# Designs tried in a protein design run: peptides against a protein of PDB entry 3NZW. Part 299

Target 1, 212 residues: chain A of PDB entry 3NZW
Amino acid sequence: TTTLAFRFQGGIIVAVDSRATAGNWVASQTVKKVIEINPFLLGTMAGGAADCQFWETWLGSQCRLHELREKERISVAAASKILSNLVYQYKGAGLSMGTMICGYTRKEGPTIYYVDSDGTRLKGDIFCVGSGQTFAYGVLDSNYKWDLSVEDALYLGKRSILAAAHRDAYSGGSVNLYHVTEDGWIYHGNHDVGELFWKVKEEEGSFNNVIG
Target 2, 222 residues: chain B of PDB entry 3NZW
Amino acid sequence: QFNPYGDNGGTILGIAGEDFAVLAGDTRNITDYSINSRYEPKVFDCGDNIVMSANGFAADGDALVKRFKNSVKWYHFDHNDKKLSINSAARNIQHLLYGKRFFPYYVHTIIAGLDEDGKGAVYSFDPVGSYEREQCRAGGAAASLIMPFLDNQVNFKNQYEPGTNGKVKKPLKYLSVEEVIKLVRDSFTSATERHIQVGDGLEILIVTKDGVRKEFYELKRD

## One batch from the design tools (peptide; made by RFdiffusion4, then SolubleMPNN)

Design b2_p30_7_s3 (from b2_p30_7, 15 letters changed)
Fold by OpenDDE base, seed 2:
Structure b2_p30_7_s3 (fold): chain B 212 residues (1-212), chain C 222 residues (1-222), chain A 30 residues (1-30)
Amino acid sequence: as target 1 above (212 residues)
Amino acid sequence: as target 2 above (222 residues)
Amino acid sequence: MPPIFEEFMAKHSEEELEKARADSALPWRL
């Protein structure tokens, strides 16, 4: 898996691959690794598919309950803390989760929290999470600027996942791309890695380790 | 070494059509190299136009199916006989599986039915309850053989329009029920030839708006 | 046997197929 999220002047970009594996077996190329918790809040998934899917869905329910009870949207900080507290209760039990809780509230602005099954909870501007994270960081860090245009930021997110999909055997399938703004998240499509690879290679003259 | 799990072999296969879905399974039940039964159905009509199979350790599979059937019953009781939707069924099964996260059911679970729009739906589950809606999924002993075939024949992977030098992919389209049944039969026939844990019989459950239909075909018995 | 199925099997060793069979029964990882 490769997931990434970063803050920039235009909000948050979230990009993820879609491959699931079982050992050396490619279990799926079409897994949704982003949960849409509410119109303003996303969760990303890396690690155990069931652990992530189950508990992030549970998180969604908790966030909805908060909204119903408090008559206001849950903060990104609070949502991530709920998940962090949950996984901490299971510390040592063998959960495998690497998640980013990404959202936009009026109080917080665009916000990203990293939460993992080791009990780590971090607020930050840039995270890449998964087996391909180092490959994604290689591209993302090299090109990241706060002042990126929305278009450039979307491309950078997509391009970073593509790089990871190319080098990480456990990443691939497609890129699911999101832009989070004060008005909520916007889905920017599913991009097949195979098609995207050849397009990018041709347009950039990149990926020269592969003969066209 | 103590092993709480067995492996009863077999293979299951689900394919979603436009307005139908199929879930098929062979009827061979095996332990090690001994055939326990040549006709042990493993695909079940669970009501509400939902068919289910949990392939792997048969004891776990049977337990899971029974729990789900019971869940359907209680759902009707609690919700004034409301039909359980396929997506809600999937969520329910996730909870059943994940409830045993630390002592999992040793099964690959597939359900099939129609979504709320009347479209064919197939959901597959890993042993601990992750699930995905897909157009097709094979599970069990011959899954590794069948899935690539389905990728090619259902999802048209690696198929291109003639004369395009491989640049234009074959467009996705739904298959007819007859085409799907043929693919299922061909898949299981092929699997039977190459895998000792697959054979004897093939039972196919076809879900349409009119209900669940069953078909049976003989497979090789060797 | 469908040609595509036969062709696929011909491209993979028995060891690879057995490994794939075993792995296909594992929980999914992202």
Scores: peptide ipSAE 0.389, ipTM 0.776, DockQ to the pose 0.900; fails the geometry check
Fold by OpenDDE base, seed 3:
Structure b2_p30_7_s3 (fold): chain B 212 residues (1-212), chain C 222 residues (1-222), chain A 30 residues (1-30)
Amino acid sequence: as target 1 above (212 residues)
Amino acid sequence: as target 2 above (222 residues)
Amino acid sequence: MPPIFEEFMAKHSEEELEKARADSALPWRL
């Protein structure tokens, strides 16, 4: 898996691959590694598919309960804390989760929290999470600027996942791309890695290690 | 901890025809999560119309192939440039493998060529040198996916004559080179979709009485 | 893996073994 999220002047970009594996077996090339918790809040998935899917779905329910009780959207801080507290209770039980909780509230603005099954909870501007994270960081960190245009930021997110898919055997399939703004998240499509690779190679003159 | 072995993934496949043999392998080389190379050939022309691949730990495979190539040279030296037969090559490779019985090469080895009657021949080896001549064999990461397919398509396992209600097996027949190439391509295409250690490229070596021909096909790269 | 590598494989973690296996029956990983 490779997931990433970063803050910039235009909000948050979230980009993820779609491969699931069972050992060396490619279980699926079409997994949704982003959960749409609400129109303003996303969760990303890395690690155990079942752990992530179950608990992030549970988190969605908790967030909805908050909205019903408090008559306001849950903060990104509170949502991430709920998940963090949950996984902390199961510390040592063998959960495998590397998640990002990304969203927007008027109170917080665009916000990203990293939460993992070790109980780590971090607020930050840039995270790459998964087996391909180092490959994604290589591209993302080299090109990141706060002042990126929305178009450039979307491309950078997509391009960083592509780089990881190129080098990480456990990442691939397609890139799912999101832009989070004050008006909520916007889905920017599913991009097949094979098609995207050749397009990017042609347009950029990149991936020169590949002939053809 | 001391770890003498790695696993570089990949898959290889051999099929013997009537008067030809094919040995194919993908070109992906991997370590853990990382694709080291999208084009690292693992099927080699060793001379005397013998093609060889040793799939698994690439360092061991390369060492074994190099040793065999040297053995071919020595054979020519000792036997007045006599051609090494495929069966003699198999025996030689057995000795190379078994010579390291207590520190084995971490590889599945397949060779292909023509027997002394001009018939297609494929020999497969375990890591310590047991070998068998077969009509087809898959080795490596996706062998468990491909081998049943080969059993069905080459050996016609579970295929029956139409209208016989499963009572009459489909008769065995040799496949044409075109049919074999198609099967190889289909096998690797399918394996690439389901196994992270298979992909990028497919190299096929075809052995006939006229020599060794090489073909290359692209595979999925994600 | 071939039996000859059993001792070698026994020295590796279960996680490493799972990653080395192509087994569709294993839990899905992302």
Scores: peptide ipSAE 0.338, ipTM 0.645, DockQ to the pose 0.215; fails the geometry check
Fold by OpenDDE base, seed 5:
Structure b2_p30_7_s3 (fold): chain B 212 residues (1-212), chain C 222 residues (1-222), chain A 30 residues (1-30)
Amino acid sequence: as target 1 above (212 residues)
Amino acid sequence: as target 2 above (222 residues)
Amino acid sequence: MPPIFEEFMAKHSEEELEKARADSALPWRL
């Protein structure tokens, strides 16, 4: 898996691959590794598929309950804390989760929290999470600027996942791309890695290690 | 060392069509190299136009299916006989599987039915309850043999339009029920030839708006 | 047997196939 999220002047970009594996077996190429918790809040998934799906779905329910009870949207900080507290209760039980909670509230603005099953909860501007994270960081860090246009930021997110998919055997399938703004998240499509690779190679003149 | 899990072999296969879905399984039940039964159905009509199979350790599979059937019953009780949707069924099954997260059911679970729009739906589950809606899925002993075939024949993977130098993919289209049944039969026939844990019989459950239909075909009895 | 199935079988060793079978029974990882 490779997931990433980063803040920039235009909000948050979230990009993820779609491969699931079982050992050396490619279990699926079409897994949705982003959960749409609400129109303003996303969760990303890395680690155990069931652990992530189950608890991030549960988180969605908790966020909805908060909205119903408090008559306001839950903050990104509070949502991430709920998840963090939950996984902490299972510490040592063997949960495997590497998640980013990404969203926008009027109070917080665009916000990203990293939460994992080890009990780590971090607020930050840039995270790459998964077996391909180092490959994604390589591209992302090299090109990241706060002042990126929305178009450039979307491309950078997509391009970073592509780099990871190219080098990480456990990442691939497609890139799912999101842009989070004050008006909520916008889905920017599913991009097949194979098609995207050749397109990017041709347009950039990159990936010269592969003969076209 | 004590192993609480057995492996009863077998293979299951689900394919979603436009307005139908198919879930098929062989009827061989085996332990190691001994055939326990040549006709032990493993695909079940669970009501509400939902068919289910949990392939792997048969004891776990049977337990899971029974629990789901009970869940359907309770759902009707709690919701004034409201029909359980396929997506809600999938969520319920996730909870059943994940409820044993630390001592999982040793099964690959597939359900098939129609979604709320009347479109064919297949959901696949790992042993601990992750799930995905897919157009097709093979599970069990011969899944590694069948799944790539399904990728090619259902999802048209690695198929390209002639004369395009491999640049234009074959467009996705729904298969007819006859085409799907043929693919299922061919898959199991082929699997039977190469895997000792697959054979004897093939039971196919076809879900349409009119209900569940069952078909049975003989497989090699070796 | 469908040709594509036969071709697939011909391209993979028995060891690879058995490994794939074993792995396919594992929980999914992202």
Scores: peptide ipSAE 0.393, ipTM 0.779, DockQ to the pose 0.903; fails the geometry check
Fold by OpenDDE base, seed 4:
Structure b2_p30_7_s3 (fold): chain B 212 residues (1-212), chain C 222 residues (1-222), chain A 30 residues (1-30)
Amino acid sequence: as target 1 above (212 residues)
Amino acid sequence: as target 2 above (222 residues)
Amino acid sequence: MPPIFEEFMAKHSEEELEKARADSALPWRL
């Protein structure tokens, strides 16, 4: 898996691959690794597929309950804390989760929290999470700046996942791309890694280690 | 050392069509190299136009299917005989599986039916309850043999339009019931030739808006 | 037998096939 999220002047970009594995077996190329918790809040998935799906879906329910009770949207901080508290209760039990809770509230602005099953909860501007994270960081960090245009930021997110998919055997399938703004998240499509690779190679003159 | 799990072999596969879905399984039940039964069905009609199979350790599979059937019954009781949708069924099965997260059911679960729009639906589950809706999925002993074939023939992976130098993919198209059944039969026939845990018989459950029908075909009995 | 099965079997060793079968029964990882 490779997931990433970063803040920039235009909000948040979230990009993820779609491969699931079972050992050396590619179990699926089409897994949805982003949960749309509400129109303003996303969760990303890395680690155990069942752990992530189960508990992030549960998180969605908790967030909805908050909205119903409090008559306001849950904060990104509170949502991430709910999940963090949950995984902490299971600390040592063997959960495997690396998640980012990404959202936009009027109070907080664009916000990203990293939460993992080790009990870590971090607020930050840039996170790459998964087996391909270092490959994604290689591209993302090299090209990141706060003042990216929305177009450039979307491309950078997509391109970073592509780099990881190219080098990490456990990442691939497609890139799912999101842009989070004050008005909510916008889905920017599913991009097949194979097609995207050749397109990017041609347009950039990159990936010169591959002849095609 | 005590091993709570067995392996009863077999293979299952699901394929979703446009307005139908199929779930098929061989009827061989085996332990190690001993055939326990040549006709032990492992694909079940669970009601509400949902068919289910949980392949791997048969005791776990049977337990899971029974629990799901009971869940369907209770759902009807609690919701004034409302039909359980396939997506809700998938969520329910996830909870059944994940409820044993630290002592999992040793099974690969597949369900098939129609979604709320009448479209064919196949959901597959890992042992601990992650799930995905797919057009096709093989599970069990010969899954590793069958899935690449399904990728090619159902999802048209690595198929391209002629003359495009592999740059234009073959467009996706739903298969007919007849095409799917043929594909299932070919898959199991091939699997039987290469895997000792697959054989004897093939039972195919076909789900349409008119209900569930069954077809049976003989496989090699070696 | 469909060609894809023959090609697959020809491409992979018995050890790889056994591992693939075993792996296919594992929980999914992301």
Scores: peptide ipSAE 0.395, ipTM 0.782, DockQ to the pose 0.853; fails the geometry check

Design b2_p30_7_s4 (from b2_p30_7, 17 letters changed)
Fold by OpenDDE base, seed 4:
Structure b2_p30_7_s4 (fold): chain B 212 residues (1-212), chain C 222 residues (1-222), chain A 30 residues (1-30)
Amino acid sequence: as target 1 above (212 residues)
Amino acid sequence: as target 2 above (222 residues)
Amino acid sequence: MPELFKKFAASHSEEELEAARADAALPWEL
């Protein structure tokens, strides 16, 4: 898996691959590794598929309950804390989760929290999470700046996942791309890694290790 | 060290069509190299036009299917005989599986039916309860042999329009029930030839708006 | 190997686990 999220002047970009593996077996190329918790809040999935899917779905329910009780959308901080508290209760039990909670509230603005099953909860501007994270960081860090246009930021997110998919055997399938703004998240499509690879190679003259 | 899990072999396969879905399984039950039964069905009609199979350790599979059938019963009781939707069934099964997160059911679960729009639906589960809706899924012993074939024949992976130098993919198209049945039969026939844990018989459950139909075909008995 | 199966794996040789892995239902990892 490779997931990433970063803040920039235009909000948050979230990009994820779609491969699931079972050992050396590619179990799926079409897994949805982003949960749409509400129109303003996303969760990403890395680690155990069941752990992430089960608990992030549960988180969604908790967020909805908060909204119903408080008549206000839950903050990104509070949502991430709920998940963090939960996984902390299971610390040592063997949960495997590396998640990013990304969202926008008027109080917080665009916000990203990293939460993992080791009990770590971090607020930050840039995270790559998964087996391909180092490959994604290589591209993302090299091209990141706060003042990116929305178009450039979307491309950078997509391109970073592509780089990871190229080098990490456990990442691939497609890129699911999101842009989070003050008006909520916007889905920017599913991009097949194979098609995207050849397109990018042609347009950038990159990936010269592969003969076209 | 005590191993609480067995492996009873077998293979299952689900394919979703436009207005139907199929779930198929061989009828061989094996332990190690001993055939326990040449006819032990592992695909079940669970009611509400939902068919289910949990392949792997048969004891776990049977337990899971039984629990799900009970869940269907209770759902009817609690909701004035409302039909359980396939997506709700998937969620229920996730909870059944994940409820044993630290001592999982050792099974690959597939369900098939129709979604709320009347379109074919196949859901696949890992042992712990992650699930995905897919057009097709093979599970069990010969899944690694069958799944690539399904990718090619159902999802048209690596098929391109002639003369496009591999740049234009073959368009996706729904298969007819006859085409799907043929693919299932071919898949299991091939699997039987290459895998000792697959064979004897093939049972196919076909779900349509009219209900569940069963078909049976002989496989190699060696 | 997923830790979930480590407990199960701890009860089996690596060879048995590898052999079982090829045909066994394994948890999906992302």
Scores: peptide ipSAE 0.423, ipTM 0.824, DockQ to the pose 0.257; fails the geometry check
Fold by OpenDDE base, seed 3:
Structure b2_p30_7_s4 (fold): chain B 212 residues (1-212), chain C 222 residues (1-222), chain A 30 residues (1-30)
Amino acid sequence: as target 1 above (212 residues)
Amino acid sequence: as target 2 above (222 residues)
Amino acid sequence: MPELFKKFAASHSEEELEAARADAALPWEL
C-alpha cells in the first residue's frame, strides 16, 4: 500500500493506491483505501484490510453520533483522537493500522492527523503511509511547495503514488485522488496505474528505466 | 502441537451478471489426502435472495453460514420482515468475521445476490472480515488457478480489439447467464484436472429477481 | 515521518498463515 496526504495553499490532497495482497498473491487491484467519513472528513487505510475497514467504519459511526449529539461536525482532532484511543486499547493485541484522518472544519482549517496501531498520533502537513511510502516521499518531497496550484498539487499526489506503484510490489492497481477544501472533499477519479504510467512517461520523458 | 483448524479443500466461484448473480462450489470434502464426501454442498440459499459460501475449514464455514442465517431471521424480526439488502448482509458478515478477529474463522467467504437496483452483486471476504464488491471472485484451493482465468474472461484483461496492435482494449460488457454458467463449468472442469481438492460435483446457485435456482453437474471423481 | 506500517501477517502465527494459504484464505493486506 501507498497512501499520502499533504496540506497546501489550496487545501489537502489525498492520494492512494488500490492493491490488496495476501502474501505474494495479489488479492485485489480495486480496493477502496479511502473511507468517506462525512462530506468534510476522509480516512485512509494501510495495514490489515479488516482492521482498517472495521475500525474506520466504526469511527464513521462515532463521528455521526457526535454530530447528532453536539449538532456540529466533529473536529479532525477529535475524530483522530477517538481512533487513537481505540487502537491504544488494543495495543499489543496485534492490530495493524496506518491511517490518516484528513478533513476541514471552520475551527481547524485543513487538517491531517496520522494515527497508527502503535498508538502514535501526529498532526502534520505531509504524510506518506504504507510499504511504498519512501518511494512516494521521494517524489513528493522533491516537488512539494505550499504555493502549488490545485492542478499541480493533484498531479503531484497522483504522480507520487505512481512512483510507489512502480517500485513497491505491494502497491498498484489504480490511484484514487481526492481534494479536500472548505466546501468538502472532491473525488478526482480513479486512474489505472498501467495507463497512467505510459501517459506520464510520454509526457514527462520519465521512467527511463523502462523501455517504451 | 494442537491445531484447531482443518482444511476441507474445495473451491467456490462467484460471478455477477447484469440482472443476475451466480455462486458455485464443488461438492468434494477432504481431509489431507482422503475424501470425506463426494457430495457435501457448500453453497447455501440464506433467504432474501442471498446465497453464501464460506470455503476452507468446513466446521468454521458451517458455523458462519448458520450464524448468518440466524442473523437474517433476527433482521426480519427486528425490522418488520424487511428484506435484507446484499450490502447490509455484507456488513453483517463483516461483523461476524471480525468478532473473531483473534481466533478467526478459517474461511474465504463469498456471497451473491442482487443489489437494490436489481444488478448482480458479488461480495468477497477475507477470514477476518475485510470485504469488497466485485464482478467475480474465486475462493478456496483452486482460486489461484481460476482467478486469472476470470480476469481474462469476465473482466477482459489482456484482451484487445482486433487490428489495433494491442492499443485498444476490448470493451467491458456483461455476460449472459448461459455464458456465465458455461464459464463456471469450464473453470471447475479445469480446476478438477489440476487440483486434487476439487472434484466430484459442481453445484451452481443462480440468483435472479425471480429467486434462486440450483443446477448440478458431475465433475471427475478421481 | 510515520514509520513503515507493519504487515498484517505479523499479527498471525506462521501456523495460521500456512493453514490459510492452503485454501487461499489469507487476510488481506493494504
Scores: peptide ipSAE 0.412, ipTM 0.803, DockQ to the pose 0.253; fails the geometry check
Fold by OpenDDE base, seed 1:
Structure b2_p30_7_s4 (fold): chain B 212 residues (1-212), chain C 222 residues (1-222), chain A 30 residues (1-30)
Amino acid sequence: as target 1 above (212 residues)
Amino acid sequence: as target 2 above (222 residues)
Amino acid sequence: MPELFKKFAASHSEEELEAARADAALPWEL
């Protein structure tokens, strides 16, 4: 898996691959690794598919309960803390989760938290999470700046996942791309890695290790 | 050492059509190299136009299917005999599987039916309850042999329009029930030839708006 | 071998483990 999220002047970009594996077996190329918790809040998934899918869905329910009780949207900080507290209760039991909780509230602005099953909870501007994270960082860090346009930021997110998919055997399939703003998240489509690869190779002259 | 798990072999296969879905399984039950039964059905009608199979360790599979059937009954009781939707069934099964997260059912679970729009639906589950709606899925002993074939024949992977130099993919289209049944039969026939844990019989459950239909075909017995 | 099936793995030969992997009854990883 390769997931990433970063803050920039235009909000948050979230990009993920779609491969699931079972050992050396490619179980699926079409897994949805972003959960849409609410119109303003996203969760990403890396690690155990069931752990992430089950508990992030559960998180969605907790967030909805918060809205019903408090008559306001849950903060990104609170949502991430709920998940962090949950996984901490299972610490040592064998959960495998590497998640990013990304969202926008008027109080916090655009916010990203990293939460994993080891009990780590980090607020930050840039995270890449998964077996391909180092490959994604290689592209993302080299081209990141706060003042990116929305178009450039979307491309950078997509391009970073592509780099990871190319080098990480456990990443691939497609890129799912999101832009989070004060008005909520916007889905920017599913991009097949194979098609994207050839397009990028042609346009950038990159990936010269592969002969077309 | 004590091992709580067995492996009873077999193979299952689900394919969703436009307005139907199929779930098929062979009827061979095996332990190691010994055939326990040549006719042990593993695909079940669970009511509400939902068919289910959980392939791997048969004891776990049977237990899971029974629990789901009971869940269907309770759902009717709690919701004034409301039909359980396939997506709700999938969520229910996730909870059943994940409820045993730390002592999981050793099974690959597939369900098939129609979604709320009347479209064919297949859901596949890992042993601990992650699930995905897919157009097709093979599970069990011969899954590694069959799944690539299904990718090619159902999802048209690696098929391109002639004369396009591989630039234009073959367009996706729904298969007829006859085409799907043929693919299922061919898949299991081929699997039987190459895998000792597959054979004897093939049972296919076909789900349409009119209900569940069962078909049975003989497979090789060697 | 996935963590979830460590007990299974501890009681089986490599051949049996390989057969289990081939059965595709393994947890999905992302």
Scores: peptide ipSAE 0.438, ipTM 0.817, DockQ to the pose 0.267; fails the geometry check
Fold by OpenDDE base, seed 5:
Structure b2_p30_7_s4 (fold): chain B 212 residues (1-212), chain C 222 residues (1-222), chain A 30 residues (1-30)
Amino acid sequence: as target 1 above (212 residues)
Amino acid sequence: as target 2 above (222 residues)
Amino acid sequence: MPELFKKFAASHSEEELEAARADAALPWEL
């Protein structure tokens, strides 16, 4: 898996691959690794598929309960803390989760928290999470700046996942792309890695290690 | 060493059509190299136009299917005989599987039916309850043999439009029920030839708006 | 072997584990 999220002047970009594996077997190329918790809040998935799906769905329920009780949307900080507290209770039990909780509230603005099954909870501006994270960081860090246009930021997210999919055997399938704004998240489509690779290679003149 | 899990072999296959879905399984039950039964059905009509199979360790599969059937009954009781939707069924099965996260059911679970729009639906589950809606899925002993075939024949992977020099993929289209049945039969016939844990009989459950229909075909018995 | 079954795997032979990999469902990893 390769997931990433970063803050910039235009909000948050979230990009993820779609491959699932079972050992050396490619179990699926079409897994949805982003859960849409609410119109303003996303969760990303890396690690055990069931652990992520189950607990991030549970998180969605907790977030909805908060809204019903408090008559306001849950903060990204609070949502991430709920998940962090949950996984901490299971520390040592063998959960495998690397998640980013990304969202917007009027109080916080665009916010990203990293939460993993080791009990780590970090607020930050840039995270890449998964087996392909180092490949994604290589592209993302090299091109990141706060003042990116929305178009450039979307492309950078997509391009970073593509780099990881190219080098990480456990990443691939497609890129699912999101832009989180003050008005909520916007889905920017599913981009097949195979088609995207050749398109990017042609347009950039990149990936010259591959003959085509 | 204590091993709580067995492996009873077999293979299952689900394919979603436009307005139908198919879930098929062989009827061979085996332990190691010994055939326990040549006719032990493993695909079940669970009611509400939902068919289910949990392939792997048969004891776990039977337990899971039984629990789901009970869940359907309770759902009717709690909701004035409301039909359980396929997506709700999938969520329910996830909870059943994940409830045993630390002592999992040793099965690959597939369900098939129609979604709320009347479209064919197939959901596949790992042993601990992750799930995905797909157009097709093979599970069990011969899944590694069948799944690439399904990728090619259902999802048209690695197929291109003639005259495009491989630049244009073959467009996706739904298969007819007859085409799907043929594909299933060919898949299991081929699997039987290559895998000792697959054979004897093939039971196919076809879900349409009119209900569940069953078909049976003989497979090789060696 | 998936992390999920590591404790279980410790109680099984390599041959049994290979057989399980070939014929049984494994948890999906992302």
Scores: peptide ipSAE 0.423, ipTM 0.810, DockQ to the pose 0.256; fails the geometry check

